# Peptides against a protein of PDB entry 7QUU, part 1

No score or structure here was measured in a lab: all are predicted.

Target 1, 43 residues: chain A of PDB entry 7QUU
Amino acid sequence: DAVEPSVEKEYKKIISFRDTVFEGKHQQFLVPNNVRLKFLRDR
Positions, changes and structure headers below are counted from each chain's first letter, unless a header gives other numbers.
Peptide ipSAE is a variant of ipSAE made for these designs: the mean of its two directions, with the distance scale d0 fixed at 1.0 Angstrom where the peptide's residues are scored. Compare it only between designs on the same protein; published cut-offs may not carry over.
The geometry check fails a fold that doesn't show the stated peptide or that is severely misdrawn somewhere.

## One batch from the design tools (peptide; made by RFdiffusion4, then SolubleMPNN)

Design b1_p8_2_s2
Fold by OpenDDE base, seed 3:
Structure b1_p8_2_s2 (fold): chain B 43 residues (1-43), chain A 8 residues (1-8)
Amino acid sequence: as target 1 above (43 residues)
Amino acid sequence: IEELKKLI
């Protein structure tokens, strides 16, 4: 089943957020606004 | 931390 392009885009943001949070094991990385998950805020 | 990397 082809993943919907919208779902793939939000998945790539989750991965980028994970990598930003976990690669930076001692650095406060400013999470870019493009990596923020929109679907967690629209409730 | 490593367990949370497996969940996301």
Scores: peptide ipSAE 0.038, ipTM 0.540, DockQ to the pose 0.046
Fold by OpenDDE base, seed 4:
Structure b1_p8_2_s2 (fold): chain B 43 residues (1-43), chain A 8 residues (1-8)
Amino acid sequence: as target 1 above (43 residues)
Amino acid sequence: IEELKKLI
């Protein structure tokens, strides 16, 4: 089954979130708005 | 931190 383009887009955001959090580039969990997942915005 | 990096 081909991964739906919407699912691939959200997967790429999860990876970019991981990399932003673990690269230590922000002393605070400031995920860029383009990488911020919807389920983390609604909380 | 490294354990959490493996989980995500």
Scores: peptide ipSAE 0.035, ipTM 0.528, DockQ to the pose 0.044
Fold by OpenDDE base, seed 5:
Structure b1_p8_2_s2 (fold): chain B 43 residues (1-43), chain A 8 residues (1-8)
Amino acid sequence: as target 1 above (43 residues)
Amino acid sequence: IEELKKLI
């Protein structure tokens, strides 16, 4: 099952946000605030 | 924080 490129891109954003906020990884992945709030609402 | 870490 090919994960759609859109879904893979969103998943990579979630993981980069997790790493930056909770693991102290200095990945400067600026997750937009609207995307942060979407992932908290879509579960 | 730990609950949010499980959610992300």
Scores: peptide ipSAE 0.035, ipTM 0.522, DockQ to the pose 0.053
Fold by OpenDDE base, seed 1:
Structure b1_p8_2_s2 (fold): chain B 43 residues (1-43), chain A 8 residues (1-8)
Amino acid sequence: as target 1 above (43 residues)
Amino acid sequence: IEELKKLI
């Protein structure tokens, strides 16, 4: 099944958020789901 | 951390 271009764009934002949080910052914080959803909306 | 990397 081809992933819709809209869903692929949102997925790429989620991955960019993951990489920024876990690889870019040495910040051991629990990322709550609301902060994840905010990132998708603000970019 | 590793479990969160699997979820995200």
Scores: peptide ipSAE 0.035, ipTM 0.522, DockQ to the pose 0.056

Design b1_p8_5_s1
Fold by OpenDDE base, seed 4:
Structure b1_p8_5_s1 (fold): chain B 43 residues (1-43), chain A 8 residues (1-8)
Amino acid sequence: as target 1 above (43 residues)
Amino acid sequence: IEELKKLI
């Protein structure tokens, strides 16, 4: 089954979130708005 | 931190 383009887009955001959090580039969990997942915005 | 990096 081909991964739906919407699912691939959200997967790429999860990876970019991981990399932003673990690269230590922000002393605070400031995920860029383009990488911020919807389920983390609604909380 | 490294354990959490493996989980995500």
Scores: peptide ipSAE 0.035, ipTM 0.528, DockQ to the pose 0.044
Fold by OpenDDE base, seed 3:
Structure b1_p8_5_s1 (fold): chain B 43 residues (1-43), chain A 8 residues (1-8)
Amino acid sequence: as target 1 above (43 residues)
Amino acid sequence: IEELKKLI
């Protein structure tokens, strides 16, 4: 089943957020606004 | 931390 392009885009943001949070094991990385998950805020 | 990397 082809993943919907919208779902793939939000998945790539989750991965980028994970990598930003976990690669930076001692650095406060400013999470870019493009990596923020929109679907967690629209409730 | 490593367990949370497996969940996301």
Scores: peptide ipSAE 0.038, ipTM 0.540, DockQ to the pose 0.046
Fold by OpenDDE base, seed 1:
Structure b1_p8_5_s1 (fold): chain B 43 residues (1-43), chain A 8 residues (1-8)
Amino acid sequence: as target 1 above (43 residues)
Amino acid sequence: IEELKKLI
């Protein structure tokens, strides 16, 4: 099944958020789901 | 951390 271009764009934002949080910052914080959803909306 | 990397 081809992933819709809209869903692929949102997925790429989620991955960019993951990489920024876990690889870019040495910040051991629990990322709550609301902060994840905010990132998708603000970019 | 590793479990969160699997979820995200």
Scores: peptide ipSAE 0.035, ipTM 0.522, DockQ to the pose 0.056
Fold by OpenDDE base, seed 5:
Structure b1_p8_5_s1 (fold): chain B 43 residues (1-43), chain A 8 residues (1-8)
Amino acid sequence: as target 1 above (43 residues)
Amino acid sequence: IEELKKLI
């Protein structure tokens, strides 16, 4: 099952946000605030 | 924080 490129891109954003906020990884992945709030609402 | 870490 090919994960759609859109879904893979969103998943990579979630993981980069997790790493930056909770693991102290200095990945400067600026997750937009609207995307942060979407992932908290879509579960 | 730990609950949010499980959610992300």
Scores: peptide ipSAE 0.035, ipTM 0.522, DockQ to the pose 0.053

Design b1_p8_7_s3
Fold by OpenDDE base, seed 3:
Structure b1_p8_7_s3 (fold): chain B 43 residues (1-43), chain A 8 residues (1-8)
Amino acid sequence: as target 1 above (43 residues)
Amino acid sequence: IEELKKLI
């Protein structure tokens, strides 16, 4: 089943957020606004 | 931390 392009885009943001949070094991990385998950805020 | 990397 082809993943919907919208779902793939939000998945790539989750991965980028994970990598930003976990690669930076001692650095406060400013999470870019493009990596923020929109679907967690629209409730 | 490593367990949370497996969940996301």
Scores: peptide ipSAE 0.038, ipTM 0.540, DockQ to the pose 0.046
Fold by OpenDDE base, seed 4:
Structure b1_p8_7_s3 (fold): chain B 43 residues (1-43), chain A 8 residues (1-8)
Amino acid sequence: as target 1 above (43 residues)
Amino acid sequence: IEELKKLI
């Protein structure tokens, strides 16, 4: 089954979130708005 | 931190 383009887009955001959090580039969990997942915005 | 990096 081909991964739906919407699912691939959200997967790429999860990876970019991981990399932003673990690269230590922000002393605070400031995920860029383009990488911020919807389920983390609604909380 | 490294354990959490493996989980995500």
Scores: peptide ipSAE 0.035, ipTM 0.528, DockQ to the pose 0.044
Fold by OpenDDE base, seed 1:
Structure b1_p8_7_s3 (fold): chain B 43 residues (1-43), chain A 8 residues (1-8)
Amino acid sequence: as target 1 above (43 residues)
Amino acid sequence: IEELKKLI
């Protein structure tokens, strides 16, 4: 099944958020789901 | 951390 271009764009934002949080910052914080959803909306 | 990397 081809992933819709809209869903692929949102997925790429989620991955960019993951990489920024876990690889870019040495910040051991629990990322709550609301902060994840905010990132998708603000970019 | 590793479990969160699997979820995200």
Scores: peptide ipSAE 0.035, ipTM 0.522, DockQ to the pose 0.056
Fold by OpenDDE base, seed 5:
Structure b1_p8_7_s3 (fold): chain B 43 residues (1-43), chain A 8 residues (1-8)
Amino acid sequence: as target 1 above (43 residues)
Amino acid sequence: IEELKKLI
């Protein structure tokens, strides 16, 4: 099952946000605030 | 924080 490129891109954003906020990884992945709030609402 | 870490 090919994960759609859109879904893979969103998943990579979630993981980069997790790493930056909770693991102290200095990945400067600026997750937009609207995307942060979407992932908290879509579960 | 730990609950949010499980959610992300």
Scores: peptide ipSAE 0.035, ipTM 0.522, DockQ to the pose 0.053

## One batch from the design tools (peptide; made by RFdiffusion4, then SolubleMPNN)

Design b1_p10_2_s1
Fold by OpenDDE base, seed 3:
Structure b1_p10_2_s1 (fold): chain B 43 residues (1-43), chain A 10 residues (1-10)
Amino acid sequence: as target 1 above (43 residues)
Amino acid sequence: RRLERRLKLL
């Protein structure tokens, strides 16, 4: 199953955000505007 | 596989 390169880029952003969040033990998450995931929630 | 393992830890 080839993950689309767009989706892989989004997952890399999520992981980088998580790693930044967890390395910074409980300091308030300033989510950079560039890490806003557009969840296409199919309604 | 490496990405999927990292996503399961989110």
Scores: peptide ipSAE 0.043, ipTM 0.574, DockQ to the pose 0.129
Fold by OpenDDE base, seed 2:
Structure b1_p10_2_s1 (fold): chain B 43 residues (1-43), chain A 10 residues (1-10)
Amino acid sequence: as target 1 above (43 residues)
Amino acid sequence: RRLERRLKLL
């Protein structure tokens, strides 16, 4: 099953984008302490 | 084969 070299290059970009989005979700959005403090005042 | 396995996990 020879995947065309063009199609393999596109799939590598999709995988790299996924890995970057997942790594960016695990890089704690340093929820600025200011955003955490808004949810504690409305209760 | 390795690429196809990573694509099935997307």
Scores: peptide ipSAE 0.043, ipTM 0.577, DockQ to the pose 0.116
Fold by OpenDDE base, seed 1:
Order: C-alpha cells, then structure tokens, then sequence
Structure b1_p10_2_s1 (fold): chain B 43 residues (1-43), chain A 10 residues (1-10)
C-alpha cells in the first residue's frame, strides 16, 4: 500500500509528537517545532 | 499497512 511520501512524513510527525507527550517531555498543548504538523501552522 | 497499524495505536 503506497502512502504518498508527504502523508507518510506527517504521520511520522504525529507519532513523534505522541511519543514526546507520553514521555511527559511536553505540555499537551505545546507542539515542538521539530514535530509541527502543516495544519497546525495555519492557526 | 505498517503506517495504518501505527496510526490505529494513536
């Protein structure tokens, strides 16, 4: 199942953000710049 | 399949 490389990149960011939040390294509302999703930039 | 399995765990 070929996922588009753009979509795969955003999913890897979501997973990295989740893992960071579950490790307690970030407050639930602070999106780290390294895992910032495209749709969270336009807000 | 691999990404969809990882996303279902979110």
Amino acid sequence: as target 1 above (43 residues)
Amino acid sequence: RRLERRLKLL
Scores: peptide ipSAE 0.040, ipTM 0.560, DockQ to the pose 0.160
Fold by OpenDDE base, seed 4:
Structure b1_p10_2_s1 (fold): chain B 43 residues (1-43), chain A 10 residues (1-10)
Amino acid sequence: as target 1 above (43 residues)
Amino acid sequence: RRLERRLKLL
C-alpha cells in the first residue's frame, strides 16, 4: 500500500503535534481517524 | 499496512 508522500507528511505532523502536546503524559492519545481526515481536508 | 503499524506503535 503506497501511501501518497503528501498523506505521510500530514500524518507525521499530526504525530509530532500529539507528541508535543502529550510530552510527559504516558497517555497514548489515539487521534480518531475522523480528526486525521479533517487535517487532510483543510489543505 | 506500514503506516497502520507506525500508528499502533504510537
Scores: peptide ipSAE 0.035, ipTM 0.534, DockQ to the pose 0.119

## One batch from the design tools (peptide; made by RFdiffusion4, then SolubleMPNN)

Design b2_p14_1_s2
Fold by OpenDDE base, seed 3:
Structure b2_p14_1_s2 (fold): chain B 43 residues (1-43), chain A 14 residues (1-14)
Amino acid sequence: as target 1 above (43 residues)
Amino acid sequence: EIKKIEELIRKELE
Protein backbone atom coordinates (compact mmCIF):
# COMPACT_ATOMS: atom_id res chain seq x y z
CA ASP B 1 0.00 0.00 0.00
CA ALA B 2 1.69 3.20 -1.19
CA VAL B 3 1.35 5.86 1.54
CA GLU B 4 0.54 9.17 -0.17
CA PRO B 5 3.52 11.63 0.03
CA SER B 6 1.24 14.18 1.80
CA VAL B 7 0.42 11.63 4.55
CA GLU B 8 4.11 10.66 4.91
CA LYS B 9 5.04 14.36 5.50
CA GLU B 10 2.37 14.59 8.25
CA TYR B 11 3.67 11.39 9.94
CA LYS B 12 7.27 12.77 9.88
CA LYS B 13 6.03 15.93 11.69
CA ILE B 14 4.17 13.83 14.32
CA ILE B 15 7.30 11.65 14.90
CA SER B 16 9.52 14.77 15.27
CA PHE B 17 6.99 16.23 17.75
CA ARG B 18 6.93 12.94 19.73
CA ASP B 19 10.73 12.77 19.90
CA THR B 20 10.93 16.42 21.07
CA VAL B 21 8.31 15.91 23.84
CA PHE B 22 10.12 12.77 25.11
CA GLU B 23 13.70 14.06 24.94
CA GLY B 24 12.67 17.05 27.15
CA LYS B 25 14.40 19.18 24.51
CA HIS B 26 12.47 22.43 24.23
CA GLN B 27 13.52 22.43 20.57
CA GLN B 28 10.77 24.58 19.09
CA PHE B 29 9.71 22.12 16.44
CA LEU B 30 7.11 24.34 14.79
CA VAL B 31 4.44 21.65 14.91
CA PRO B 32 1.49 23.49 13.38
CA ASN B 33 -1.29 23.81 16.01
CA ASN B 34 -3.68 21.95 13.65
CA VAL B 35 -1.42 18.80 13.55
CA ARG B 36 -1.03 18.89 17.37
CA LEU B 37 -4.83 19.24 17.82
CA LYS B 38 -5.63 16.48 15.23
CA PHE B 39 -3.38 13.97 17.07
CA LEU B 40 -5.25 14.81 20.32
CA ARG B 41 -8.76 14.63 18.66
CA ASP B 42 -8.35 11.22 16.94
CA ARG B 43 -8.11 9.70 20.49
CA GLU A 1 -0.35 21.02 29.96
CA ILE A 2 2.62 19.17 28.29
CA LYS A 3 2.60 16.57 31.15
CA LYS A 4 -0.77 15.08 30.01
CA ILE A 5 0.54 14.72 26.41
CA GLU A 6 3.76 13.07 27.73
CA GLU A 7 1.61 10.54 29.66
CA LEU A 8 -0.55 9.73 26.57
CA ILE A 9 2.51 9.20 24.34
CA ARG A 10 4.22 7.02 27.06
CA LYS A 11 1.13 4.74 27.22
CA GLU A 12 1.36 4.33 23.41
CA LEU A 13 5.08 3.36 23.42
CA GLU A 14 4.58 0.60 26.06
Scores: peptide ipSAE 0.018, ipTM 0.375, DockQ to the pose 0.043
Fold by OpenDDE base, seed 1:
Structure b2_p14_1_s2 (fold): chain B 43 residues (1-43), chain A 14 residues (1-14)
Amino acid sequence: as target 1 above (43 residues)
Amino acid sequence: EIKKIEELIRKELE
């Protein structure tokens, strides 16, 4: 079953957001420090 | 408490 190209694009955005919020590895998204889970753990 | 939020976000975004 071929995943529709629209669904694959949305999934890639969710994964990129996850990796940015958890790891801070993706500088492509300006996630504010108060939204990063690393910063939340230090409160 | 934050560890539970991290786990929920991980489960919804996997």
Scores: peptide ipSAE 0.020, ipTM 0.394, DockQ to the pose 0.067
Fold by OpenDDE base, seed 2:
Structure b2_p14_1_s2 (fold): chain B 43 residues (1-43), chain A 14 residues (1-14)
Amino acid sequence: as target 1 above (43 residues)
Amino acid sequence: EIKKIEELIRKELE
């Protein structure tokens, strides 16, 4: 299944935004790399 | 604070 280039671009923006927010607000929380990916799947 | 992030992510997915 080829993800449309538009959907992949939006997904990359959401991940980058999440990572920036998590890094800026959760410098106090050791979020394991596996849990970083789970937060987008559990909703 | 998480609510404002959820709102921004929601606005970029709509």
Scores: peptide ipSAE 0.025, ipTM 0.461, DockQ to the pose 0.333
Fold by OpenDDE base, seed 5:
Structure b2_p14_1_s2 (fold): chain B 43 residues (1-43), chain A 14 residues (1-14)
Amino acid sequence: as target 1 above (43 residues)
Amino acid sequence: EIKKIEELIRKELE
């Protein structure tokens, strides 16, 4: 079953968000804790 | 507080 391109785009955004929030996958973006909370509040 | 939100998001995305 081909996943609809809209659903795949939303999934990629969720995965990118997960990887930004969870310190275990991105040693490369020291997002300050205050900025991480702002992104969670704007959803 | 952040660590608790991180843990909730982990559980919903597993």
Scores: peptide ipSAE 0.021, ipTM 0.408, DockQ to the pose 0.048

## One batch from the design tools (peptide; made by RFdiffusion4, then SolubleMPNN)

Design b2_p15_3_s1
Fold by OpenDDE base, seed 5:
Structure b2_p15_3_s1 (fold): chain B 43 residues (1-43), chain A 15 residues (1-15)
Amino acid sequence: as target 1 above (43 residues)
Amino acid sequence: EEEELYKKIEEALKE
């Protein structure tokens, strides 16, 4: 089943955000929990 | 903290 190009773009943004947040736990840049929750709600 | 973020992402994917 071909995932619609719109839905695939949204999934790529979430994956990129996840990866940035997890990488940021191993880096000195902790993404604040309020910013994480805002991104998840704005989808 | 990682597991809680995964749970929140999975919840936001089901809406």
Scores: peptide ipSAE 0.027, ipTM 0.469, DockQ to the pose 0.056
Fold by OpenDDE base, seed 3:
Structure b2_p15_3_s1 (fold): chain B 43 residues (1-43), chain A 15 residues (1-15)
Amino acid sequence: as target 1 above (43 residues)
Amino acid sequence: EEEELYKKIEEALKE
């Protein structure tokens, strides 16, 4: 199943947010509220 | 540490 390009773009933003928080970088990313948390754990 | 971050993101997405 091909993930829709919109959902893939939102997923990439959440991954960038995660990586920034774990690296202790003070960059705030807006996480879209429509993205399910399962995508955070699927990698 | 990773699980605690996921919980915080979960709470922020439930608002």
Scores: peptide ipSAE 0.024, ipTM 0.416, DockQ to the pose 0.088
Fold by OpenDDE base, seed 2:
Structure b2_p15_3_s1 (fold): chain B 43 residues (1-43), chain A 15 residues (1-15)
Amino acid sequence: as target 1 above (43 residues)
Amino acid sequence: EEEELYKKIEEALKE
């Protein structure tokens, strides 16, 4: 199943955020207000 | 823990 390239990019950002949070790295992922991660709403 | 993080991100994107 070909995941839409937009959804795959959003997923990779969420995984990077997760990994950073679990590593205890306080990286503020500024998701720009205009980048609605549709991937999180479609679950 | 992962599911709770996804819920928090989902909530923050619904506001």
Scores: peptide ipSAE 0.028, ipTM 0.468, DockQ to the pose 0.053
Fold by OpenDDE base, seed 4:
Structure b2_p15_3_s1 (fold): chain B 43 residues (1-43), chain A 15 residues (1-15)
Amino acid sequence: as target 1 above (43 residues)
Amino acid sequence: EEEELYKKIEEALKE
């Protein structure tokens, strides 16, 4: 089952955002679990 | 395959 090209593009954006945030600032953003689950369900 | 990508995204957001 090939991952939809849209979902793969969004994953690459999240990883790039993570890397930029964590490499530039040792600030762990505590994303609440309900917000995480919303971003995963609305895809 | 899509569910595995969502798990990786969730793990990436936990760190």
Scores: peptide ipSAE 0.029, ipTM 0.503, DockQ to the pose 0.054; fails the geometry check

Design b2_p15_3_s4
Fold by OpenDDE base, seed 5:
Structure b2_p15_3_s4 (fold): chain B 43 residues (1-43), chain A 15 residues (1-15)
Amino acid sequence: as target 1 above (43 residues)
Amino acid sequence: SEEELYKKIEEELKK
């Protein structure tokens, strides 16, 4: 089944956000260091 | 496919 481009775009944003905030694999979104560190401590 | 995409996303979110 073909995936609609708009849907795929939003899912890629979710993965990128997770990587930025919780794992720090990539910096796709602007997240302040203090906020990111709080989330990392809570995991 | 949509199903394959969901599986990939779910796999990434579970890490």
Scores: peptide ipSAE 0.033, ipTM 0.541, DockQ to the pose 0.036
Fold by OpenDDE base, seed 2:
Structure b2_p15_3_s4 (fold): chain B 43 residues (1-43), chain A 15 residues (1-15)
Amino acid sequence: as target 1 above (43 residues)
Amino acid sequence: SEEELYKKIEEELKK
């Protein structure tokens, strides 16, 4: 199935966020990555 | 597919 451009954009954001947090360069979000993934799957 | 994308995301998050 075709992937919606908005979904792919959110994927890139999640990975970028993870990498930034791992580097200690980003503030914590209230919504963890696993919850964010659930949101994407529920679309 | 979106399913394949989700699997890719999950794999990347496990790294």
Scores: peptide ipSAE 0.031, ipTM 0.543, DockQ to the pose 0.047
Fold by OpenDDE base, seed 3:
Structure b2_p15_3_s4 (fold): chain B 43 residues (1-43), chain A 15 residues (1-15)
Amino acid sequence: as target 1 above (43 residues)
Amino acid sequence: SEEELYKKIEEELKK
């Protein structure tokens, strides 16, 4: 099914966050996958 | 669907 624009927006935020944290742009820290996905689902 | 989107996100977060 089609994804609502608000859900797509949150997807982009999650990917941007990942890239910022884990690609050396900021201090790298561990974020469990289940926490990352829960964050998106709860928005 | 949202389920399909979450699966795609999970794949991206594994990288």
Scores: peptide ipSAE 0.029, ipTM 0.532, DockQ to the pose 0.048
Fold by OpenDDE base, seed 1:
Structure b2_p15_3_s4 (fold): chain B 43 residues (1-43), chain A 15 residues (1-15)
Amino acid sequence: as target 1 above (43 residues)
Amino acid sequence: SEEELYKKIEEELKK
């Protein structure tokens, strides 16, 4: 049940993307506040 | 495990 390192890396990117775009918990890339708020309202 | 990773991703996407 070992996960390939490349696969695990991609899945961790999905988590990081969620935190950055939807919740703003991370700053791995810039997301304008109005765009982030749109995602929050749609959740 | 791969199954555990999938479950973790699904949970994180729902938060």
Scores: peptide ipSAE 0.037, ipTM 0.560, DockQ to the pose 0.039; fails the geometry check

## One batch from the design tools (peptide; made by RFdiffusion4, then SolubleMPNN)

Design b2_p19_4_s1 (from b2_p19_4, 8 letters changed)
Fold by OpenDDE base, seed 4:
Structure b2_p19_4_s1 (fold): chain B 43 residues (1-43), chain A 19 residues (1-19)
Amino acid sequence: as target 1 above (43 residues)
Amino acid sequence: EEEEEKEKKEKEKKEKEER
């Protein structure tokens, strides 16, 4: 199934945000716990 | 859930290292 290039770009941003917030790959970007999207906490 | 648990464990490690 060809994922639309718009949806693929949004998915890559969500993964990069998850990796920044939870994996500490970007220690410079401290996202406060109240700004975290619920669907990222449930993973 | 797994990533939230990893974050809690990392915070607990940092709090133990500062003490």
Scores: peptide ipSAE 0.020, ipTM 0.294, DockQ to the pose 0.000
Fold by OpenDDE base, seed 1:
Parts: structure tokens; C-alpha cells; sequence
Structure b2_p19_4_s1 (fold): chain B 43 residues (1-43), chain A 19 residues (1-19)
């Protein structure tokens, strides 16, 4: 299926954003380390 | 353990989308 090159660029941005959030490389959330540890303990 | 299962599901999803 020929995915439109505009749609493929948007998917690549969504994937890169997801990977950045999951890899914890999204240090741009100034979430204090104590709040990050609360979300990890409540799972 | 939950993070490794998420990585496996992501690889499987990417392989299904490339076909």
C-alpha cells in the first residue's frame, strides 16, 4: 500500500515522540524525580 | 518486564505495517 509521503512523515514524528517518551529521553517534562517515581510505584 | 514486552509488541507492529 502506497502510504502518502505526508502521512508517513506524520507517523515517523508520532513514533519518534513515543520512543522519546518511553526511553525517558523526554527530560523536557520538568517532572520532579519524586513525581516520576510515584507514577512508577502506582503501576 | 513490562518494558521488554512493550518493545516486543512494537517490533511486531512495525513488521506487520511494513508488509
Amino acid sequence: as target 1 above (43 residues)
Amino acid sequence: EEEEEKEKKEKEKKEKEER
Scores: peptide ipSAE 0.020, ipTM 0.356, DockQ to the pose 0.000
Fold by OpenDDE base, seed 3:
Structure b2_p19_4_s1 (fold): chain B 43 residues (1-43), chain A 19 residues (1-19)
Amino acid sequence: as target 1 above (43 residues)
Amino acid sequence: EEEEEKEKKEKEKKEKEER
């Protein structure tokens, strides 16, 4: 089954993202709670 | 921890099948 080279590239990106999350290398953007609360008040 | 070890073993199997 010849997987299209576009689909293979997308699959490799999904695997790399999964691995980054499971290895704890996912950059948790620690948005300070104070900044999150400001965005909720300004709506 | 146990799921991470299972995932590493699954990757090693796929790498051996692609060779």
Scores: peptide ipSAE 0.020, ipTM 0.359, DockQ to the pose 0.000
Fold by OpenDDE base, seed 5:
Structure b2_p19_4_s1 (fold): chain B 43 residues (1-43), chain A 19 residues (1-19)
Amino acid sequence: as target 1 above (43 residues)
Amino acid sequence: EEEEEKEKKEKEKKEKEER
């Protein structure tokens, strides 16, 4: 089943967000490490 | 802490789907 290109784009955004927030792979968001660690502790 | 356990379960699901 071909995943609609809309759903694939949303999935890529969710993965990118996860990698930004949890893994720090998206250094494009200059979220100070203290703010990032606060966000991870508040969840 | 609850989200780190969810990340481990999601990695384990991906590893099972790639096999």
Scores: peptide ipSAE 0.018, ipTM 0.330, DockQ to the pose 0.000

Design b2_p19_4_s2 (from b2_p19_4, 8 letters changed)
Fold by OpenDDE base, seed 3:
Structure b2_p19_4_s2 (fold): chain B 43 residues (1-43), chain A 19 residues (1-19)
Amino acid sequence: as target 1 above (43 residues)
Amino acid sequence: EKEKEKEKEEEEKKKKEEE
């Protein structure tokens, strides 16, 4: 079954993200709570 | 240990998609 070339590109991105998270290479950006609250108030 | 079990399940899924 020929998967559309758009769906294959999205599937490859999901796998690469999964593998990065499982390998512990997913950089957790520690956003300080004060910066997050300011961003939500300035919208 | 959980990493090696998932790698084997992914290899078995690829083998079924090529048949």
Scores: peptide ipSAE 0.020, ipTM 0.310, DockQ to the pose 0.000
Fold by OpenDDE base, seed 1:
Structure b2_p19_4_s2 (fold): chain B 43 residues (1-43), chain A 19 residues (1-19)
Amino acid sequence: as target 1 above (43 residues)
Amino acid sequence: EKEKEKEKEEEEKKKKEEE
């Protein structure tokens, strides 16, 4: 089945994004603990 | 351990879709 080369490029981006999230290479936004604690105090 | 098992199952599924 000839997957269109446009669709294959989109799948490769989704896979790369998934691998980045699962490998923990997604920098969990290092919200400085001070900024997170300020947001919780202002609620 | 469960993350490595899912990665292998997805790699095997990708091989079956390319055939």
Scores: peptide ipSAE 0.020, ipTM 0.337, DockQ to the pose 0.000
Fold by OpenDDE base, seed 5:
Structure b2_p19_4_s2 (fold): chain B 43 residues (1-43), chain A 19 residues (1-19)
Amino acid sequence: as target 1 above (43 residues)
Amino acid sequence: EKEKEKEKEEEEKKKKEEE
């Protein structure tokens, strides 16, 4: 079954994202403590 | 490190099923 070239491009992006997360290269955006504390106060 | 070795073995199996 010929996978559509659009679906292959999305699959390659998902794999590259997975590998980046498992390699620990996914920098958790250091949410500044002031922004995190604002989000908890506005709830 | 043990998860990276299993991921490489699974990627090599997928390349052999696509050929």
Scores: peptide ipSAE 0.017, ipTM 0.332, DockQ to the pose 0.000
Fold by OpenDDE base, seed 4:
Structure b2_p19_4_s2 (fold): chain B 43 residues (1-43), chain A 19 residues (1-19)
Amino acid sequence: as target 1 above (43 residues)
Amino acid sequence: EKEKEKEKEEEEKKKKEEE
């Protein structure tokens, strides 16, 4: 089944993001309290 | 640690299905 070249590019980005998170190389960016969504402020 | 090992095994299985 020919996967559309758009879907393959998105899949490769998802894998690379996953691998970066699992390797612990994903920097937890501290979202500033002013940018936090309201549902995350009340926790 | 055990979740990271299972995920590497699943990624290796996907690579063998694309050859």
Scores: peptide ipSAE 0.018, ipTM 0.337, DockQ to the pose 0.000

Design b2_p19_4_s4 (from b2_p19_4, 9 letters changed)
Fold by OpenDDE base, seed 3:
Order: C-alpha cells, then sequence, then structure tokens
Structure b2_p19_4_s4 (fold): chain B 43 residues (1-43), chain A 19 residues (1-19)
C-alpha cells in the first residue's frame, strides 16, 4: 500500500520530535504561570 | 537523555558478554 507523500512527511516530523525529546535536546520553554493565565483570560 | 542512558546500558551488556 503506497502511503501518501503528505502522510509520510508528517510521520517523519513526529519521529524527529520524539527522538529530540528522548535525546534531551528538546528546549523546554519555561512560561511563568501568571503569563499563561493572562493569555487564557485575554481570549 | 533517556535514549542515551538506554544506549549506554546496552553497550555495558555487550561488554559483559564479550568477557
Amino acid sequence: as target 1 above (43 residues)
Amino acid sequence: KEEEEKKKEEEKKKEKEEK
């Protein structure tokens, strides 16, 4: 079964993201809780 | 880190089977 080339590109992105997290290269953006709560209130 | 720790554990197992 030929997987559509759009779906193959999405799977490659998911795998690359997973491997980046498992290697510990994923940058954790520390968003302060007060900034997050303001963003949710202003919507 | 988790994948790197698993790779290091597998390497230590191989080194013990070769002795």
Scores: peptide ipSAE 0.022, ipTM 0.271, DockQ to the pose 0.000
Fold by OpenDDE base, seed 2:
Structure b2_p19_4_s4 (fold): chain B 43 residues (1-43), chain A 19 residues (1-19)
Amino acid sequence: as target 1 above (43 residues)
Amino acid sequence: KEEEEKKKEEEKKKEKEEK
């Protein structure tokens, strides 16, 4: 099955993002705890 | 770095179990 070149590009972005997060190079934007708790209540 | 290394090791273990 030939993976569509669009899907392969998105997969490479997801992997690069994953690796950046696990390396600790991803700047976690400090979301204020009140905004995080609102997002969890609005689901 | 330590968490990435642990995940790469786990992925290599899964690839060996699938052969």
Scores: peptide ipSAE 0.021, ipTM 0.311, DockQ to the pose 0.000
Fold by OpenDDE base, seed 4:
Structure b2_p19_4_s4 (fold): chain B 43 residues (1-43), chain A 19 residues (1-19)
Amino acid sequence: as target 1 above (43 residues)
Amino acid sequence: KEEEEKKKEEEKKKEKEEK
């Protein structure tokens, strides 16, 4: 089954993100409290 | 950090297989 070229691009992004996290190069961006989504403020 | 540790462990395994 030929994987759609859209799905292959998304898969490559997921792998690159995973590898960045495992390398510890993933910077936790501190989202400022004013930019927090409302569902995260009510917790 | 975890990926770098795994890469270093794999490199040490290859170096032992070549001796």
Scores: peptide ipSAE 0.023, ipTM 0.287, DockQ to the pose 0.000
Fold by OpenDDE base, seed 1:
Structure b2_p19_4_s4 (fold): chain B 43 residues (1-43), chain A 19 residues (1-19)
Amino acid sequence: as target 1 above (43 residues)
Amino acid sequence: KEEEEKKKEEEKKKEKEEK
């Protein structure tokens, strides 16, 4: 069964995203502690 | 970082089994 070229492109994007996260190249959104503490106080 | 750290830990385990 030939995987459709569209589906293969989507799998390559998912793999590249996974590898970026595991390599720690994904910028953890450094939510400034001040913004997180404001959100918890306004609840 | 997490995948690279796991690879380094696995290499250290193999080096201990060969001694």
Scores: peptide ipSAE 0.022, ipTM 0.267, DockQ to the pose 0.000

